# Peptides against a protein of PDB entry 7Z53: the designs that were tried, part 9

Target 1, 150 residues: chain A of PDB entry 7Z53
Amino acid sequence: PRIKNQADCIPFFRSCPACPGSNITIRNQINALTSFVDASMVYGSEEPLARNLRNMSNQLGLLAVNQRFQDNGRALLPFDNLHDDPCLLTNRSARIPCFLAGDTRSSEMPELTSMHTLLLREHNRLATELKSLNPRWDGERLYQEARKIV

## One batch from the design tools (peptide; made by RFdiffusion4, then SolubleMPNN)

Design b1_p9_4_s4 (from b1_p9_4, 5 letters changed)
Fold by OpenDDE base, seed 1:
Structure b1_p9_4_s4 (fold): chain B 150 residues (1-150), chain A 9 residues (1-9)
Amino acid sequence: as target 1 above (150 residues)
Amino acid sequence: LPDTAADHA
């Protein structure tokens, strides 16, 4: 059911089942992520998400970073824009949205958030170094080359 | 492409 009472409930949704017409006794979830090693937890598995994770304000091939907060000058994950943001709903006083990453679980636990943050920083570091080494590369080339290294 | 062992969610 669709949770409408946001005052008392948190809108968590169960994954869709895979092969609903099969006779498998154990319920399995559909996997919509890429199946090869591509750091899709950082970059996303679908183009719309991948574009939203990029910094499109320049030709530096960078991933988007948080526009409200930094960690002693270092980048943090950008915030997502969810209508039913579970992070906002769980702690109403903090008013901190969930982070946006290629993996929707980026705000689930601090350890995962930290890894996403580190990989974000690493990509941007790599893109910056690649720009220094290859000044003629545009943002798309820098982004893709850095993505290959990560 | 480092492997992330922290994705335990």
Scores: peptide ipSAE 0.035, ipTM 0.684, DockQ to the pose 0.028; fails the geometry check
Fold by OpenDDE base, seed 2:
Structure b1_p9_4_s4 (fold): chain B 150 residues (1-150), chain A 9 residues (1-9)
Amino acid sequence: as target 1 above (150 residues)
Amino acid sequence: LPDTAADHA
């Protein structure tokens, strides 16, 4: 049957196709991610997103963490601020928005979310240790050096 | 770290 209340629909948008060869029967997707191994799933592939993923309240080079919840004292991914948040629609009682990460799929499945969470914690751990070793480094240096290690 | 979280399943 047809869904009458379209406000309860999960919004999905189909990506543009790519034409890598002469086979027009197989639809492939355009890849907009950075081409080299740079942990873009954590940091993002574009500067606006990358800035939103950082903790800009200090000079510690940290990634932003969830401001509402922690996992037994450990950091969780920050929430996104989507206009049509699909995560809120999947479980009305939980009222948990989608997570924000470099990879837009961060809330798709628990395994992926866990990996994003671990890498978030690892970056912040590295940045913290780098700050201890190099107390004169500013936040940008700490962030970039930790990003290189991850 | 290596790009191990890029894709699952």
Scores: peptide ipSAE 0.027, ipTM 0.656, DockQ to the pose 0.029; fails the geometry check
Fold by OpenDDE base, seed 5:
Structure b1_p9_4_s4 (fold): chain B 150 residues (1-150), chain A 9 residues (1-9)
Amino acid sequence: as target 1 above (150 residues)
Amino acid sequence: LPDTAADHA
């Protein structure tokens, strides 16, 4: 780049141009992320919660998954263990606790439930692939690297 | 976690 000293510059990036044909007057842009995805609500913003959301039974850097149910073989959010679980109160016979996630609303809004579930699966997918690529990485490294990618 | 419809402000 022309400007060599960028320490005092505010990083502002322009989208890559999409140049369909010979349009010389209108600059189209390729859709791109302008910021990182904030996955803090997936991982938990507090350390105790973050630890509880992790699978600590191995060194695979995985997030914890539901131990009772799966969605056609795919992971679901783990259950919480609330003293007065409001989800259990909705149907006492069903005995379905609230989900445990970085966002306490994960059991209240189906959209949140879905997104947290999706990102849970994505994290675990990434961690699994990272383990394959880096077999010597321990669980902490795998977890952190996958977290960075998500 | 991307913004959900409910979280959009």
Scores: peptide ipSAE 0.014, ipTM 0.590, DockQ to the pose 0.034
Fold by OpenDDE base, seed 4:
Parts: structure tokens; C-alpha cells; sequence
Structure b1_p9_4_s4 (fold): chain B 150 residues (1-150), chain A 9 residues (1-9)
């Protein structure tokens, strides 16, 4: 049956169409993202979280990495500082807290953890290369440019 | 880089 109560409806708005040519018969959405990959879940969509995910100890524009563990010299996600850390209770003997990432589910799914880790490494790689190419760029510029490339 | 959209679905 058709829903008659408008209060029960969730409003959705169709995105603006992309018009690459007159011969396009299939409507495609315009891409308003600055990069092809939406890495908002990696960097954090909110500014306070985004700042917490950054390495603020230098002007290299890096994301924060784990200070206790590495994977054969490669970076891992930093640990969060949760008062009631559910990861610590999952395995009491391991004593490993939850990871800090742009997605709160970063420690819940191994696939998600892996992707966050990979993109963390990629960002830091890009920022490092950008610093080499542009030595006058400060940490904010390096961070933003690397974020746009990712 | 790979799209992470599938991991957030």
C-alpha cells in the first residue's frame, strides 16, 4: 500500500546530472568530490577527529601512526584513548586497545582495518614525496595535498 | 587507489 503519512517519508534528492555530451542517453551523477576515492572515512569527516588523526609533532603533514607496534617496519593505525575501550575487554590477555580512524568501526572488521591501514601508509608516503618535491610547504599544505591525491 | 565504498556498505 502507498504510504500516506508524509511524516514517515525520508526525503531524498537526486544529484545533479553530468552532461559530458549530447549523445549521452544514460543519466550519470556529477562527481563533486575532489578525488576519485572518497577517503572521508580515513581522514575523518569532522574536524576534531581529523586533527586527532594527524601527526602534529612536526610539519610533515603526516597522519598519526601507532607508537607501540609496526608491521615489519610499516605503520599501523594509532590506538584510540577510549575510557571504556571495548577492545580491551574482548581479549583481556592481549591488552590491545581499539584503533583510531575516521571510521568508528575500524576495529570491528578486519577488512576495514586493512583498508584504513593501507590508505594511512599511502597518505604518509605521498606526504613524504610531496615534502621532497616541495620543501617549502608546511605541514598543513602537505596534509591537504596528500589528502586530495588519495 | 581502491575504492573503500564496499567496506562501508
Amino acid sequence: as target 1 above (150 residues)
Amino acid sequence: LPDTAADHA
Scores: peptide ipSAE 0.022, ipTM 0.620, DockQ to the pose 0.031

Design b1_p9_5_s1 (from b1_p9_5, 3 letters changed)
Fold by OpenDDE base, seed 4:
Structure b1_p9_5_s1 (fold): chain B 150 residues (1-150), chain A 9 residues (1-9)
Amino acid sequence: as target 1 above (150 residues)
Amino acid sequence: PDDTAAQHS
């Protein structure tokens, strides 16, 4: 943790990993967009989730993107594959499943969805550039190096 | 460009 003293902790959104002893429950902040964003929530804090968030079909070190939709050619978060998808029940006309992200609440808050989308695009951009600069790097190296930069 | 290294520690 970056902050060793609990009294020095600042209740920023997504700051739990940096504040020891803090609970991992959802923080209620008014301005989530201007608060500190922990990129670990983009990549997933657990290895199984982290692997699911990656594009493992190639050695480009990319995060997985939506295979059904794009935003004017730009990537969107991939859909999760939930047996009982709650997002499909919220709006029956939309018929859009939940997004898969490091934060399970990414589909619940448009601000989180947007932030995760932006960081997804940034990671893939970085990984692509790193591949051009280091053509011999494998997918794992590209992924990790891009993750460090984000 | 974010705190990627944070892992609950």
Scores: peptide ipSAE 0.011, ipTM 0.436, DockQ to the pose 0.034; fails the geometry check
Fold by OpenDDE base, seed 2:
Structure b1_p9_5_s1 (fold): chain B 150 residues (1-150), chain A 9 residues (1-9)
Amino acid sequence: as target 1 above (150 residues)
Amino acid sequence: PDDTAAQHS
């Protein structure tokens, strides 16, 4: 969807400063890598990362969302907390840190960012619906069941 | 988990 409020919009980046290739080759590679995205990458493969991607402040089984920005009221990916954040160095004027996601490439590839965002929203939607249908389910059950459906 | 297409905002 088109973002209406630019103040709440997070800019995307398509450049990788660490890549030695030309801009043309980098962009082509990015397009090839984003042709298919596994939904499992939203949740993280390692337990510590998986826990960091969750909203642990309640028992709703939700994934964490960005606390600074929204897309016309809809959720965006949360920011990571990196000691040396490469995303802040890519475009100093934007001052946007790297996103926290299961895929470490999510911040450098707008297509991955968009995909993760959509899956984040879908998970949280599903978890919310499951909570409505099963009020006695705890956060872990809601999270796992939503994860299975996504 | 369902497969979906990447979408630009």
Scores: peptide ipSAE 0.012, ipTM 0.454, DockQ to the pose 0.029; fails the geometry check
Fold by OpenDDE base, seed 1:
Structure b1_p9_5_s1 (fold): chain B 150 residues (1-150), chain A 9 residues (1-9)
Amino acid sequence: as target 1 above (150 residues)
Amino acid sequence: PDDTAAQHS
């Protein structure tokens, strides 16, 4: 279903349907950029948060990834460490804490969670490629350059 | 750059 109330959620849009021809009944989607997520939601607007979102264990300029779970070998967002974690409180059986991202709402909306995950993977991919191309770059430069590209 | 998302119905 399409969400119309933009007061409750960040707006996302579906691409418009299209018919390839006048006599064609097959419904297709028009590939278009409908909505965007600011990369600031991935990197954090506050310096302490931005540092917490980074992998500081090496000089590869990577964002931190989940240490408990992966998606078929692909990275997931790291967990936050909230004292009163609402994700743990709302579903006590799952025992899955909220994700850590630049936007505190990332765990509330699956669309944001998915997008942040994709951008996390993209950043780490870019940082890895930049390291390959520029072996002498330190982690700070790799992080900043990848951030600029994302 | 910023990425985009498509809404699911």
Scores: peptide ipSAE 0.010, ipTM 0.461, DockQ to the pose 0.030; fails the geometry check
Fold by OpenDDE base, seed 5:
Order: sequence, then C-alpha cells, then structure tokens
Structure b1_p9_5_s1 (fold): chain B 150 residues (1-150), chain A 9 residues (1-9)
Amino acid sequence: as target 1 above (150 residues)
Amino acid sequence: PDDTAAQHS
C-alpha cells in the first residue's frame, strides 16, 4: 500500500480509524490493510459519497460502473470528478482520472482498486439476482438488500 | 457487509 502521510489517522477495521498516537502502530495498520478489505468501504461511509457511488439512472439498485472502460466485459470502478485530480496530474498525457470509491486511497493502491472492483461486481450481481427474485422491489430496496449481503 | 480477506499493496 501507498500511504502518503503516515502521521494521519487512516481507515483501519470496520470503518474505524487507526491513529499513530494510539496503541496501533503504523506497521500494524498497513499489515491489516494488506490482509482484509472492509466491504463497507466499497459503499462509502458518508451519504453524499454513497449516493454518488450508486447508479441512479434506473431502479435496479446497482452501484455505478465505469462508462469508458471494461475489463473483458466486466465492470470497473467509475471515475471521480476531482478538482486537480492527482491521477491526471501524475501523467498529464494519459488523461485517466482517479477512481471513485468508498476509500479515497483506491486509486493509490492497486490491490484496493482490485478488491473494490470485485466487490462492486459482486454487489451488482446480487442486486441483479434479487431483482429477478423480487421483480417488484425498487432500486432502494435492491441496493440495501444487496449491501446487507455483501 | 463484512471484512473480506485480501492482499493489498
């Protein structure tokens, strides 16, 4: 993982932060981050972010997916719309923005990007199956039920 | 949702 400022608190376990001033060392935080992914981070901890991560164009309860790229037909994380996007600034010729995810570090750590992508796909798979089983459920119900399962 | 075992960088 790539941690820019290890002096700051970071998301750790079950959406709880780990701080350098606590009994949890930076090394332990990194080790924990390399060993697990909290699915709650895929959905975003704040409501505005959570809403931005959803596909609100239909009532299927899906998470938003990348509109420009796919991985052999499979979904990728959507792009963010950041002012002074650091991913764009890293390579100005590539013109690839940062991914939008519940964890802001997703674009900085390829392993996080991969895991978020997998859980995105799993959520959308579950939501699709739930829609098939429950045709009258609206998007909110499908989203919440799929989120509970993940 | 819960924690999923994975390797990060």
Scores: peptide ipSAE 0.010, ipTM 0.452, DockQ to the pose 0.028; fails the geometry check

Design b1_p9_5_s2 (from b1_p9_5, 3 letters changed)
Fold by OpenDDE base, seed 2:
Structure b1_p9_5_s2 (fold): chain B 150 residues (1-150), chain A 9 residues (1-9)
Amino acid sequence: as target 1 above (150 residues)
Amino acid sequence: PPDTAEQHS
């Protein structure tokens, strides 16, 4: 998804290259990091993780989204369920647990978190459009086809 | 999938 203004950007990292008005130096650094971003970090490389990253409550082929927070109405990454959540210990006042993603580093690097969020939104957008175009497709088909496009 | 990030950034 293309972000056209700062209001549509993820608030905790507005210097993302996908956001307008970002610092050039930061953008370049992020671009270097995003060159290593694989869709496997969004979807998960292991089947159990991949299933946990999906919205399994329906047959829309969607990735799971955060159930507590949104970014101006747009989806955020879901939270993980860790016994000893390191993210809760880093900033105790924020009380924000680690995000669930295919990459364990997603919560450690805002750059990765933002990118994963964008790809999450894009996947869900694509899956939604594919459902509209192909109403008879089940959730697995929608998920796989959207994954191929992303 | 790998190019999506660049396309949408």
Scores: peptide ipSAE 0.010, ipTM 0.419, DockQ to the pose 0.031; fails the geometry check
Fold by OpenDDE base, seed 4:
Structure b1_p9_5_s2 (fold): chain B 150 residues (1-150), chain A 9 residues (1-9)
Amino acid sequence: as target 1 above (150 residues)
Amino acid sequence: PPDTAEQHS
């Protein structure tokens, strides 16, 4: 179950979803991820966050993707819009903001970022295929059905 | 979505 009280956070934080109120920080220990991320964390556990993670500009049921960068044509996680972005302060030469994902730790570990990116791509792939198979489905249904499959 | 057995409560 999702931890709602920060005081009840489990010590093995890196193997579970982010606790409420956790700060996004870049970590040097790249091998800190001890388990695969539950795909539910890609979508966000709260409705406002979930909506913010979606591409609402069309009816394709897609998750939002990075508008500035791609990986050889493949999607990357969208950037968050933080007032005091800690990722920008970690490496000033890189000038890369924190990623936005369902798990606030997405920018903390490369493995976590990679997994969220992979699942983002998979969702959008599935949504695209579902649209092809079911052309009458609206964006909400495409999103939900793809989410169920992932 | 696949169950990746991530621990959470």
Scores: peptide ipSAE 0.007, ipTM 0.347, DockQ to the pose 0.026; fails the geometry check
Fold by OpenDDE base, seed 5:
Structure b1_p9_5_s2 (fold): chain B 150 residues (1-150), chain A 9 residues (1-9)
Amino acid sequence: as target 1 above (150 residues)
Amino acid sequence: PPDTAEQHS
């Protein structure tokens, strides 16, 4: 990042961090994001990211979920694998990396994290239901159909 | 769905 003093900054992935007192103004963007999030952002706008957000280990059409943590048995967003992970750098003792989501800012705002988490759960719920209703559908179709519903 | 549409300012 271009900002040198990041002690009071919120580290944004692939964007300028939010720093109080800095010349960087991103409040409007943050405010817009904290309202309603388009479900399309859950899936990623780029194909490589979209693929990384999917569970490709089976043909269930599921989005990838966190492999380390759950919320009372419910799915959480998967962790990303970033070089110089800003979330890890924020608190080195916590050792909690940033989440992987369609919106790279999901780890910066609890509102976005929560929304993406809910939509991820909804997608997987839908995909599971669709699989039950249509046992012959492959993972791609399940994924796409669930995506359309979300 | 429309309820989850992203709002842009």
Scores: peptide ipSAE 0.010, ipTM 0.393, DockQ to the pose 0.026; fails the geometry check
Fold by OpenDDE base, seed 3:
Structure b1_p9_5_s2 (fold): chain B 150 residues (1-150), chain A 9 residues (1-9)
Amino acid sequence: as target 1 above (150 residues)
Amino acid sequence: PPDTAEQHS
């Protein structure tokens, strides 16, 4: 059974095992994206946070992306604007702020950060496709429809 | 997400 209280959980993403046909003692792993993911951590559970996670500069229904860095053209999570940013304090030489996500722990665990990044990209991909299919939809409609699909 | 398999455990 899935733990309902997510506030006190440490998320850990593990791929499902897949056994080769020739030797059952050897275990491979399938793509972790096929496992269950709670998308509420991507969009935020509270309305103020959810709005801050959106790109409100246009009517494309996109989630906000990092304005300083990209991964070979692919989006990264936006930075938060925290007073006394713990991520900056942990490694002063890196000068990388905490990421803004639906879960404040996104910057604490690389696994969580990676998953949020992938789902961010998927949402924006879906919103972009929905815009091409429905040019008259506004940003709110695009955002909500993409959110339902993710 | 579209690629996620449902897990009910």
Scores: peptide ipSAE 0.010, ipTM 0.394, DockQ to the pose 0.029; fails the geometry check

Design b1_p9_5_s3 (from b1_p9_5, 4 letters changed)
Fold by OpenDDE base, seed 2:
Structure b1_p9_5_s3 (fold): chain B 150 residues (1-150), chain A 9 residues (1-9)
Amino acid sequence: as target 1 above (150 residues)
Amino acid sequence: PPDTAEQHA
């Protein structure tokens, strides 16, 4: 039955399906924005952190990515540089430091790590596409425009 | 970004 009182509803929208070629039985969501998402946890809420999360080595408006590791050629979150890194202390033999993200819990919760990684990739994809469409935009413009879309 | 949901502990 349809809910009659729409005032009690949260306006979530479902994306259109996307079918992978190898398995049409798996229903995926298309890579499109159908509702507003607060991505402040990805970008950082404070300016110093937000700046540290950016790739400032060029004018491409990209977020910083891991310089040591990739996931099948795709970007991972960059590592932080903590004096007493709790991630290094958790598994002393692994020697894997904490990730740097807008959320300090990104290394603690696998779900957050995955989500932040996906949104990092999406931002960088958008910034790259925006650069292609607008070659005269500088890094700040590309970063801000991609951030608004994400 | 596309439709996503972040989980908080």
Scores: peptide ipSAE 0.013, ipTM 0.419, DockQ to the pose 0.036; fails the geometry check
Fold by OpenDDE base, seed 5:
Structure b1_p9_5_s3 (fold): chain B 150 residues (1-150), chain A 9 residues (1-9)
Amino acid sequence: as target 1 above (150 residues)
Amino acid sequence: PPDTAEQHA
């Protein structure tokens, strides 16, 4: 469940608080904390990050996708470009960098990675459909409208 | 919308 009033909540994670409630409520909140991804975190809450998460090579309003890998033709999160990438240190043989996402935890929790990937795909799908329906919309309009629907 | 992922909670 969504926590609307953070003033009555206790932070259980760096950016995820939990509110008091029944045992059932607590369990649901724990599940939400481990699997829930706010769409605002997919897009980035800060403008510089939000711009970095976008595909700026065209006017299609798309989020950036991985340039090295795909999932059977479907998009994956783009890699970040960190000077000291901690993800490369977790498995030195795999040599997989951290993902770039609005939520920095996306590379730490597979659940978040999956959700961010899903929402990225959905955004790009929506933007593509919106472009088909509204060919004269520019990239900014497509991006914002898709963002509102997600 | 921002709460789309809540369906998985």
Scores: peptide ipSAE 0.008, ipTM 0.415, DockQ to the pose 0.029; fails the geometry check
Fold by OpenDDE base, seed 3:
Structure b1_p9_5_s3 (fold): chain B 150 residues (1-150), chain A 9 residues (1-9)
Amino acid sequence: as target 1 above (150 residues)
Amino acid sequence: PPDTAEQHA
């Protein structure tokens, strides 16, 4: 049946299936690793958001990381600064704001949060390596080159 | 890497 209440819908994206050659009932996914990569969900599709996701305090081309928490020295997503933070409202005892990411759904789905965290770390790793290889590159160049690789 | 929307599937 058609869902009439769109407000209760949870965004869920499903990749296209790969058609098996044999009578296999298991649905396989198309491998998109070698296809065009849309990283807008990581870096933000809008320029103001994209800028807010960057660490602009230096010329290292890094994405911003959480300033309060780390995972054994590894980066976590930065917190957003929302006037009415739904994450704070849902669990007042936790006192954890919503994460800031290219996708506004990051704090709604733990799987998405995890993926964004991993890609954040990968970007910063790449930017760091690129800086080592190209010491004269500025932050913009490092950011853009790392973004292309991710 | 692929879009996060694809990874959610």
Scores: peptide ipSAE 0.007, ipTM 0.421, DockQ to the pose 0.033; fails the geometry check
Fold by OpenDDE base, seed 4:
Structure b1_p9_5_s3 (fold): chain B 150 residues (1-150), chain A 9 residues (1-9)
Amino acid sequence: as target 1 above (150 residues)
Amino acid sequence: PPDTAEQHA
């Protein structure tokens, strides 16, 4: 092994192998994801962040949306509330703070911003439809079920 | 849920 100091290594665990009954020479991995697309970064990996990303003002299970701006009526990512917001310093004339998303880099990469925006819209769409189909579901269940579908 | 295309610098 080239790296002798394990402290310099990033821990990476190899996925479990699929055990095909056929003579396959290629080792395939088991896909443990319940969804085709991993949207974990949309919802945040940490519970406090996840809560901050939610609209807790109602029982609709929605993700929080931008309160200042919309894209032709469509939702945008909410702004973060940073004391020292680096986005405000990038373009002083724009006066646009950083977005709040599951990925802290959401404001740094336009592609990531777009994807987070898309998935936020999709989540809220799903949650809305789920509420229509299941009017007795509370906000927590709506949020979780929509999250599972996304 | 769809996966976001995360990029690394």
Scores: peptide ipSAE 0.014, ipTM 0.410, DockQ to the pose 0.032; fails the geometry check

Design b1_p9_5_s4 (from b1_p9_5 with D6E Q8H)
Fold by OpenDDE base, seed 4:
Structure b1_p9_5_s4 (fold): chain B 150 residues (1-150), chain A 9 residues (1-9)
Amino acid sequence: as target 1 above (150 residues)
Amino acid sequence: PSDTAEQHS
């Protein structure tokens, strides 16, 4: 829920505003880097994007993870599939495409990427535990319940 | 837990 009283607003910068009526038009870069990232941006605000961010190959309610790379066995954000991938064009030698996330800025800010990665891992951890606790839950319920907890 | 429900507020 959005905070109605401005006095109750926490000075965090999010992609989706939580404090209606704020005059914040320009986000300070330092504040943006140190602000809490809304987990809603990990899941995507649009339904098609949200579906693309999910692992739909099973009924485990997981978010999709990178299929090419891992961080010492831990999940990384999946790559997007863009026709004209700006990340590939930025550094030809790296040949690393943009990450797919709810926030399009995920590949632009390393700190944001890290936070999205963390929340991705947390979601999948929660979904896995929820599956263990509730073996009869399908993937949709696992996904939604994990999303609520995150 | 996090602010996952904010988009619906």
Scores: peptide ipSAE 0.014, ipTM 0.461, DockQ to the pose 0.035; fails the geometry check
Fold by OpenDDE base, seed 1:
Structure b1_p9_5_s4 (fold): chain B 150 residues (1-150), chain A 9 residues (1-9)
Amino acid sequence: as target 1 above (150 residues)
Amino acid sequence: PSDTAEQHS
């Protein structure tokens, strides 16, 4: 993807901002990240996975967050419950399982994990704001509307 | 989708 908005500089994830008039050489790494960071990668392309990525304990339309760790009060991706978890096997001393995301590769690429985390936070922020604006909306509607905005 | 576009346009 290329910058369509020529009025403002757009910061790229883990890259220098692309400004109008600059040699916007789309680096392969950015393209690779774009290929992995789709909204579908955050929400899951399959319905069973999508449901597992949601917080179904309430009607707030939120995505599930990590129950063990936070980043200075901010949400992190939930852990998966994989049999023979490769993340546990690669670094046995850390004892940190793989994250659950729409893409199983999320835990293999720190950049992808970070982006998914940001989008998780954004979704939950949006869902919270939508709930404030529309208190009668149920969790499904909040989830879907937030998903459309992300 | 908008957030993704902002980060990876």
Scores: peptide ipSAE 0.013, ipTM 0.501, DockQ to the pose 0.031; fails the geometry check
Fold by OpenDDE base, seed 3:
Structure b1_p9_5_s4 (fold): chain B 150 residues (1-150), chain A 9 residues (1-9)
Amino acid sequence: as target 1 above (150 residues)
Amino acid sequence: PSDTAEQHS
């Protein structure tokens, strides 16, 4: 895509492997995964779920993040609150409940969980940058604009 | 969604 007004551009950096080795199939699979992921699975297709996935405690337009754990300061998906949590039942030693995401299968597929986490972080990054650029925008505006970009 | 799409131009 072409951006005509570069004054409003938000810088985005994508990571690349430093030492890929001789096997090139890994890169192709990663690219296929990212193109296959539907952003609707991050935000939720139903309005009640979509609201539960948002951080409604402020006007920053952020998605909710895990309140117990972080990855070296980076956000993780929030936990769901299930009566019979299958994640706790299948692995009692880990004692980690299922994650809350737009797709109920997020905790069943580590690849999907990872992608959701990355997109969560990207949304919050975008919302933060949009807040910096537009300090008068409320949380709803920030959320919607960030959602459109992701 | 655009962050997951390949850039064309």
Scores: peptide ipSAE 0.012, ipTM 0.440, DockQ to the pose 0.026; fails the geometry check
Fold by OpenDDE base, seed 5:
Structure b1_p9_5_s4 (fold): chain B 150 residues (1-150), chain A 9 residues (1-9)
Amino acid sequence: as target 1 above (150 residues)
Amino acid sequence: PSDTAEQHS
């Protein structure tokens, strides 16, 4: 993960916050890198974030997808709505905000962005398949079952 | 589980 502001500590998934210049930073950074394949990072570790990552407009148990862009018809991560969005501040003319993901580093590391994107697509694929197999399941059931499989 | 086993970085 890239630390933009060395004066600020940043959180890592399933680890203590990393503060620049500390041994904790090094350890947590390594742990985060080794654990990035954990799909739980895609879903968010906190309930409010987890809810924001879901598509709550229907009962299909889907994760939210980008509403502006697709990759050859395939889903991309949704954009976040951050105050003073660092991605927007990086290039004022581009006007591309940071992605919303379970790992806040997703927009900082292209490899994490790719991982989250792939797992997002897989979740939605699974949820769609589960809906086909179990038409009576509601969105919560579909979401949870797909989450377990991923 | 198969997806989580893939290394992408």
Scores: peptide ipSAE 0.011, ipTM 0.492, DockQ to the pose 0.027

